# Ledger of designs, part 308: peptides against a protein of PDB entry 9IZ0

Target 1, 345 residues: chain A of PDB entry 9IZ0
Amino acid sequence: ITCLGSNGHTYKQLVKGGNDDLRQDAVMEQVFEQVNGFLRSYRKTSQRNLSMRTYKVIPLALKTGVIEWVQDTIPLGEYLDSAHKVYHPKEWSLSTCRKLIAEKQMEDLETRLKVYDLVCRHYRPVFRHFFLESYADPVQWFTTQTNYARSTAVASVLGHVLGLGDRHGQNILIDKTSGEVIHIDLGIAFEQGKKLPVPECVPFRLTRDVVDGMGITGVEGVFRRCMEFTLETLRREEDSLLSVLEVLRYDPLFSWLISPLRRMKKQKMQLENFNQPESGNITTDASRDPKIQRNNVSGESEAERAILKVRQKLSSTLSVEASVGELIRIAQDPSYLALMFCGWS

## One batch from the design tools (peptide; made by RFdiffusion4, then SolubleMPNN)

Design b2_p28_3_s2 (from b2_p28_3, 17 letters changed)
Fold by OpenDDE base, seed 5:
Structure b2_p28_3_s2 (fold): chain B 345 residues (1-345), chain A 28 residues (1-28)
Amino acid sequence: as target 1 above (345 residues)
Amino acid sequence: KEKEELLKKLEEIEKKLEEKRELLRKAL
């Protein structure tokens, strides 16, 4: 939908309808606005304009709403698929890589690591080219690459702390004007990504292409330092952040659990990405009602457990540098990335 | 050592760029 703003500008808006819980997105965006307040109040983060990029979510009903379309954006995954075809036309297709990883999903870690390494050798990073193509001016290039590394650092820390899941390349937008990342589809939070058919094992997305976009310094520059300053700010504001999350504990509209419908939808999308359209009438007899053991874990007990995990992630037991160092290590570890649906790019 | 000095120089360049942007934003 295109709406005329009161300022005379036309805004594109994405109307999301169906089974998508836009209330979770709206609540997470409100948490990000509060965190952006903390980042603006702290000298080390405010001097670098560190923020989580937000977008307006207007839930119209339980399953329908208007998402503010972030103008001048591209999904990371859309850019990467296109760029790999241009820069590496002799390498494997994304579909071939997905198929090979997926065929080995039930195998041991050693076999999965061998297939992951094979895929990595036949699907090389290209995301550095986004900045080289988009910005002919060296100052603009350096600026936008810096903004990318900064915004990725904020999103990585905050995404880890809040346990954001489903961080695939279609749920991460790149702002073509600023180089900043924008995270969308926030309906998998508080480590519910571990309950997906392919469990998320990394704290945030730090794949080879995400790192390639940081330029020559990779993670060992702006990114690491901005992660440290962001985590230092969140540790300082722990009580304030926990107080914001406690308000959500009592929101009857907020689901601390992934809905069975969302889980099934994500499972189906994972399976549909396996099925090339071979015209075979596989009547998937959807009649196997998985007896969802409704473990009547009260939504309150799951909220309490989620808040406790946030507190544990903000623990000052390790230095900020040690904590960030370990997060970066885990997020790049092939033993975790080989277990992911798309850990190679 | 050299990597830490390069990181400090990068942080100083970033800070100067940000100060220039803030000046530009205040002048616009």
Scores: peptide ipSAE 0.022, ipTM 0.451, DockQ to the pose 0.014; fails the geometry check
Fold by OpenDDE base, seed 2:
Structure b2_p28_3_s2 (fold): chain B 345 residues (1-345), chain A 28 residues (1-28)
Amino acid sequence: as target 1 above (345 residues)
Amino acid sequence: KEKEELLKKLEEIEKKLEEKRELLRKAL
């Protein structure tokens, strides 16, 4: 829909109707605005204009709302699929890579690592070309690439701390004007991504294409330093952040658990990305949900566990540099990326 | 090659600018 703003400007808005819980997105965006307050107050982050890019979410009902359409954006996955076809037309298609990884999803780690390495050799990074194509001026090119590395660093730390899941290339938008990343579809948080049919085992998305967009230094430079400053800010503001999360503990509309419906939707999307559109009604009989004993762990006990996990991730047991170093290592580790739905790009 | 050298120079300039900003902020 197009809405007329109070300023006389027309804004395009995306109306999401259906099984998307926009309440979770709206709450996570409020947490990001509070974190942006902390980043603006701390010298090391404020001087670099470090922020999590936010968007307005207006939930109209449990399953309906209006999202501010982020103009001049492209999904990372959409850009990468197009760019790989242009720059590497002799390499494997994204569909071929997905198929090979899926065919081996039930195999041992050694077999999955061999297939991941094979896919990586036939699907090379291209995300550096986004900046090289979009910005003819060297100063604009450098500024936008720096903004990308900075925004990715903030999103990586905050995504780890809050346990954001489902960080696939369609849930990460690139702002074509600033080069900044915008994370969307925030309804998988507090490590609930580990409960997906393909469990998430990385702290944030730091795939080869995400790194290729950082330029010649890769993770070693602006990205690492901005992760360090962001984590230092979040450790300083631990009590403030935990107080914001405690308010959510008492919000009866906030779900600390992934809904069965959302899990099923993500399972279908993971399966449909493997089936060519042959019109076969595969009635996947939903009857074999393993009886995870719903111990009636009150929603309050799950909130408490989530807050304890956030506190644990903000622990000063390791230096900021050591903690960031380990997070970067794990996020790039082939032993974790080979287990992911799309760990190669 | 020329873009990689320009990038190294720009990263050195950004590093020097950040060091200068940090020096200015320590002096303020």
Scores: peptide ipSAE 0.017, ipTM 0.463, DockQ to the pose 0.012
Fold by OpenDDE base, seed 1:
Structure b2_p28_3_s2 (fold): chain B 345 residues (1-345), chain A 28 residues (1-28)
Amino acid sequence: as target 1 above (345 residues)
Amino acid sequence: KEKEELLKKLEEIEKKLEEKRELLRKAL
C-alpha cells in the first residue's frame, strides 16, 4: 500500500498478516527509540551519531499490522547470495552449504566443526564488495563502510542486551544510501532464540561476511570502539533502560515467551530450506501440547527473569573493554558458529 | 628567516594534522 503523509510525501506501507505478532516488533522499536535517546545524550555515542536504525510499526491487531517499508534497502542474505555467485562462481551454492550443515546437525561438535570448516573453504566472504561496487567515490566508500561498522556495533550490543534472536540474513537489511543495518522481525527477544529447533548460541551475528563488510580492520577499530561506547552508554542508563522494560511487564499483550506457533513456523521454514524429502506423517499431534494456560503468574515470572538477564548483561563486574572483547570472541568462535543454522556467511 | 617560516608552517601542519586526528577519533 502507498500512503500519502501529512507532509505530502508518499510512504510505501507493507501490510503483514498471519501469525506474525507485530506488537512485539512495535514494542522493540519503542525500546530502540528510548535507547537512541540515551545514545544522543551521551557524548561518546552522540559525537559518532550512534543509533539503532528504526522503522515504523503500527499493529492493527495481535496478528496484523502495517510496517513502513524501508526504502532503498536490501536484505543482507539477498545481497550475499547474489554477490557470491558473481565473485565466486566456482564455489559451492548456498543450498549445498545448507544441506551439508543440516545433514550433520545431530552429529558431535568435532564433526560439525569439520563440516563448518569445509563449508567455509568453499563459500568465501564477499560483503566487502557491497561497499566497493556501490560507492565509487573513496570518501563515500569510507563513510558508508564506517556507518555500517557503527550501525552493526550498536545493533550487536542491543541485540545481546535485549537477547534478540532470529538474526539471519533476511532479517537484517542494509540501507544502500547510508550503509546502516536495519533489523526486522523482532519477535524473538529475551533469549527466546535458545528455544528454537536450532538454538542460537552467539550473542549477535558476527559471521565472516558481517566482518568482511567492516573492511581491512575487521572487528578491530570502528566496530570494537563503537560497541564499547554503546555498552558504556547502556551501563550508564541501566536504571532508565530497566524502567522502560518494566513498563512491558505490565503490558498484558506483550509475550515474553516464544509462542509454540511461532516456534513451529520457524521450524517449518528451516525444514523447507533443507529440501529434505517429507518423510511422512509428522502427525502434528498439536492436541498434546499442554494448553499453556496464559497464567498471568507465568508471564510475570518470565518478565522478571528477562529483566534480571538484562541487568546481568549490563553488570560492571568486567570492564567495558573486557565485556566487548568476550562478546566479539564468542560471536566469532567456530565452536558456536558451527552449531548455527547459517554460521558461515 | 626561511628556516623560521618553515618551522611555523610545520607547526601549523602538525596542528591541522592533530585536529584531523581528533576529528577522526570522534568520527571513528
Scores: peptide ipSAE 0.016, ipTM 0.331, DockQ to the pose 0.008
Fold by OpenDDE base, seed 3:
Structure b2_p28_3_s2 (fold): chain B 345 residues (1-345), chain A 28 residues (1-28)
Amino acid sequence: as target 1 above (345 residues)
Amino acid sequence: KEKEELLKKLEEIEKKLEEKRELLRKAL
């Protein structure tokens, strides 16, 4: 739909209907607005204009809502697939890489690492080209690449602290005007992604293409420093952040449990992306698999566990620099990236 | 070669610009 704003501008809005509960996304956007308040109040982050890019989500009813259409954006994965075909036409296709990783999904870590390394040698990073081809002016190029590294740093810290899962190339948008990242589909939070059939092993997405977009300094420039300032701000505002999350603990509309339907949809999307044409109507009646220990973890006990994990991630046991260093190391570790659906790009 | 030298010069400019921003931020 197109709406006329009170400012006289026309805004495109996406009406989502279906099985996705937009209340999760709306709640996470509200948490990001509060965190953006903390980032604006702290000198080291405010002077950098550090923020999580937000988009308006208005839940209208169960499984329906209006999402602000973010203009002038492209999904990271869409850009990377198109750019790889242009800049590396003799390398393997994305479909070939996906197939090889999928065929070895049930193998040991050593075999998966060998296949991941093989895929990486035949599918090189290209995301630097986004900035080089989109911005002919050197000042604009530098500004947009800096904005990308800054926004990726904020999103990476928040992604780790809030346990945002399923950060793949289709749910990360790039703003073509600013170079900033915009995270969409926020319905997996508080480490619920670790409960997926393919568990999330990395704290945030820091693949070779995500790093290639940061320019020649990679993670050791603006990115690392902006992660440090963001984490320092969140540690300072720990009680304020936990107070915001405690309000969500008592929100009867917020589901601290992953919806069985969302779990099945993500599982099906994982399987369909593996290009196995299992034409089986797996009406997996989720009632009968005895290996799903329905840990009758009440939504309340899962909320308490989630808040406890946020507090643990904000602990001052390690310095900010040591904590960020460890997060960057884990996010780039081939032993975790080889286990992902698309860890090479 | 020329592109790699330009990239190294850009990295050095980036570093100097971030140092200058950090100095300005300490002075504000």
Scores: peptide ipSAE 0.024, ipTM 0.468, DockQ to the pose 0.013; fails the geometry check

Design b2_p28_3_s3 (from b2_p28_3, 16 letters changed)
Fold by OpenDDE base, seed 3:
Structure b2_p28_3_s3 (fold): chain B 345 residues (1-345), chain A 28 residues (1-28)
Amino acid sequence: as target 1 above (345 residues)
Amino acid sequence: EEKEKLKKVLEEIEKKLEEKREELRKAL
């Protein structure tokens, strides 16, 4: 739909209907607006304009809502697939890489690491070309690459602290005007992604292409420093952040558990992306598998556990620098990236 | 070695640019 704003501008909006509860996305956007308040109040983060990019989500009813259409954006995964075909036409296709990783999904870690390394040698990073193509002016190029590294740093810290899962190339948008990242589809939060059939092993997405976009310094420039300032701000505002999350604990509309439908949809999307034509109507009647211990973890006990994990992630046991260093190490570890659906790009 | 020197120079330029942006924001 197209709406006329009170400012006389026309805004495109996406009406989502179907099986996705947009209330999860709307709540996470509200949490990001509060965190952006903390980032504006703290000198080290306000001086850098550090913010999580937000978009308007208006839930209308169960499984329906209106989402702001973010203009001048492209999904990271769409850009990377197109750019890889242009810059590396003799390398393997994305479909070939996906197939090889999928064929070895049930193998041991050693075999999966060998296949991941093989895929990485035949599918090189290209994301630097986004900035080189889009920005001919050196000042604009440097500014947009800096904005990318800053926004990725904020999103990485928030992704870890809030346990945002399923951060793949189709739910990360790149703003073509600013170079900033915009995270969409926020319905997996508070480490619920670890309950997926393919569990999330990394704290945030820091693949080779995500790093290639940061330029020659990679993670060791603006990115690391902006992660440190963001984490320092969140540690300072721990009680304020926990108070925001406690309001959500008592929200009867907020689901602290991944919905069975969303779990099945993500599982199906994982299987379909593996190009296995299992034509089976897996009507997995979720009633009968006895190995799913329905730990009747009440939504309340899961909320309490989620808030406790946020507090643990904000602990001052390690320095900010040591904590960020460990997060960057884990996010780039081949032993975790080889277990992902698309850890090579 | 040359790559590591270039990284240190870029880090120092980024640091100085950030300090100048901080000064400009304090003056606005």
Scores: peptide ipSAE 0.015, ipTM 0.344, DockQ to the pose 0.014; fails the geometry check
Fold by OpenDDE base, seed 2:
Structure b2_p28_3_s3 (fold): chain B 345 residues (1-345), chain A 28 residues (1-28)
Amino acid sequence: as target 1 above (345 residues)
Amino acid sequence: EEKEKLKKVLEEIEKKLEEKREELRKAL
């Protein structure tokens, strides 16, 4: 829909209807706004303009709302699929790579690693070309690539700390103007991605294409340093962040657990993305809401466990540098990426 | 020293960028 703003400008808005709990997105965006406050208050992050990119979410009902249409964006996965066809037309298709990984999903780790390595050899990174194509001026190119590395670093730390899941290439938008990343579909948080049919086992998305977009230094530059400064800020503001999460503990409408319906929807999307390339709008009729009696006692115990996990991730037991080093290592480890739905790009 | 290393890396990147643009212009 197109809405007329109070400023006389027309804004395109995405109306999401159906089984997407936009309230989870709205709450997570509020957490990101608070974290952006902490990043602005701390000198090391403020002087670099570090922020999580946010978007407006207006929940109208449990399953309906309006999302701000982020103009001038492209999904990372959409760009990568198009760019691989252009730059590497002799390499394997994304569908071939997905099929080979799926055929081996029930096999041992050694077999899955061999297939992952084989896929990686036949589907090479191309995301550097986004910046090379989009920016004719070298200063704009460098600025946008720097903004990408910075925003990815903030999103990686914050995504790890909050346990954000479902970070596939369609849930990460690239702003074509700034080069910044925008994370969407925030309804899988607090490590609930580990409960998906394909369990998420990486702290954040740091695939080969995500790294290729950082330029010649890869992770060893702006990205690593901005992760360090972001984690240092979050450790400093631990009590403030935990206080924000405690407010959510008492929100009876916030779900600390992935809903069975959302799990089933993600399972279908994971299975159907193997069989048909065409974007059929599967309007699954939302008929039988089982009245899941939310036992309030179970929700409070899950909230407490989630907050304890956040506190553990903010622990100062290791240096910021050591903690970031280990997170980067795990996020790039083939032993984890080979287990993912799409760990090669 | 770090600023000079960064300048050299930028100059090498600008050179590679120009080479890639010229390859792209020849392919288009």
Scores: peptide ipSAE 0.006, ipTM 0.388, DockQ to the pose 0.014
Fold by OpenDDE base, seed 4:
Structure b2_p28_3_s3 (fold): chain B 345 residues (1-345), chain A 28 residues (1-28)
Amino acid sequence: as target 1 above (345 residues)
Amino acid sequence: EEKEKLKKVLEEIEKKLEEKREELRKAL
């Protein structure tokens, strides 16, 4: 829809309806705005204009709302699929890669690593071309690539600390003007991604294409340093961040747990993305309520556990450099990437 | 070696861009 603002400007907005928890997105965007406040207050992060890119979410009902249409964006996954066909037309299709990974999903780690390596050899990174294609001026090219590395660093630290899940290429937008990343569909947080049918094993998305977009320095340039400054800021503001999360403990509309419906929706989308024929009669035998042991863990106890995990991730037991180094290592580790739905791109 | 040289050049360009942004921010 196009809305006329009170200022006389027209704004494009996406009306989203259905089973999407826009309240979860709106709350996470509010948390990001608070974190952006902390990043602006700290010299090392403010000098670099470090921020999590946000978008406006207006929940109209539990499952319906209006999302700001982020202009001049492209989903990372859409760009990568297009660019891979252009730059590597003799390599495997994304569907072929997905099929091979799916066929080995139940196999041991050694077999999954062999398949992951095979897929990686036939699906090479292309994301560096986004910056080369989009920016003819060398200053713009360098500035936008720097903005990409900075925004990815902030999003990676926040994604780890808040336990953001479902960070696939369609849930990460690239701003074509700034080169910044915009994370969308924030309804899987506080490590609930580990409860998906394909569990998330990495702290954030740092696949080969995500790294390729950082240019020749990869993770060892702007990205690492901006992760360090971001984590240093969040450690400094630990009590402030925890206080913001404690307010969410009292929001009866905030879900600290992935809903069974959302889990089933994500399961279905994962199966569809694997092009597995629905040869399984999903007999809607509604009678086998899987006893999800609702252990009578009050919603309060789940919030408390989530906040405790955030506190643990902000621990100063390791240096900022050591902590960032370990996060970057884990996020690129083939032993974790081979276990994921799309860890090669 | 070439990667390290280019890394240093990029770090220097980043620094010069930050300095120039700060100059522009002070001039505005």
Scores: peptide ipSAE 0.016, ipTM 0.419, DockQ to the pose 0.014
Fold by OpenDDE base, seed 1:
Structure b2_p28_3_s3 (fold): chain B 345 residues (1-345), chain A 28 residues (1-28)
Amino acid sequence: as target 1 above (345 residues)
Amino acid sequence: EEKEKLKKVLEEIEKKLEEKREELRKAL
């Protein structure tokens, strides 16, 4: 739908209906707006205009809402699939890579590492071409690539601290005007991505294409320093951030757990991407998932555990530099990326 | 005339370089 704003501007809006709990997205966007307040108040982050790119979410009901359409964006995964066909037409298709990783999903780490390396050799990074082809002016090229690295750094720190999951290339939009990243589908938070059929083992998405978009310096320079300044800001504002999360503890409609329905939906989407023939009768004996009685006591204990994990991630036991260094190392480690649904791109 | 065009192009390049240096200084 297109709505006329009070400012006379027309805004395109997407009405989402279905099993998607847009309330989680709306809450996470509110947390990002508060964090953007902290980033604006701190000199090191404010001087760099560091922010998490946000979008408007209006939940109308538990399963329906209106999302602001982010204009002039492209999903990272859509760009990468198209660009890979153009720049590397003799390499493997994304479907071939997905199939090989899936066929080895139940194998040992050594076998999965060998398959991951094989896929990586036949599916090379292309994301640097986004900036080269979109921005012919060397200043605009440099500015947009810098904005990408900054935006990715903020999103990486926030994604780790808040335990954002499901960070695949369709849930990360690129703003074609600014080069900034926009994270969507925020319903997997507080490390609930570890409960997916393919557990998320990385703190944030830092795949070879995500790094290739940072240019010749890769993770070194702009990205690393912007992660450090963002983490320094969040450590300084720990009590303020925890106070924002404590308000969510008392929201009876906020789900600190991944819903069984959302888990099943993600499982189905993973299986559909694998072109595995429907081997018959997975009797989804949905009858024996114990009715997770929404005992208020279980939700409160999960909220407390989530807040405790956020506090632990903001701990000053390690320097900002050491903490960021370890996060970058883990996010790029082949031993973790080989375990991911799509760790090669 | 060519010298003045070249001077304007140089001033615009210097301005773009200073903007890039300030972006680099802000990025770094």
Scores: peptide ipSAE 0.014, ipTM 0.358, DockQ to the pose 0.010

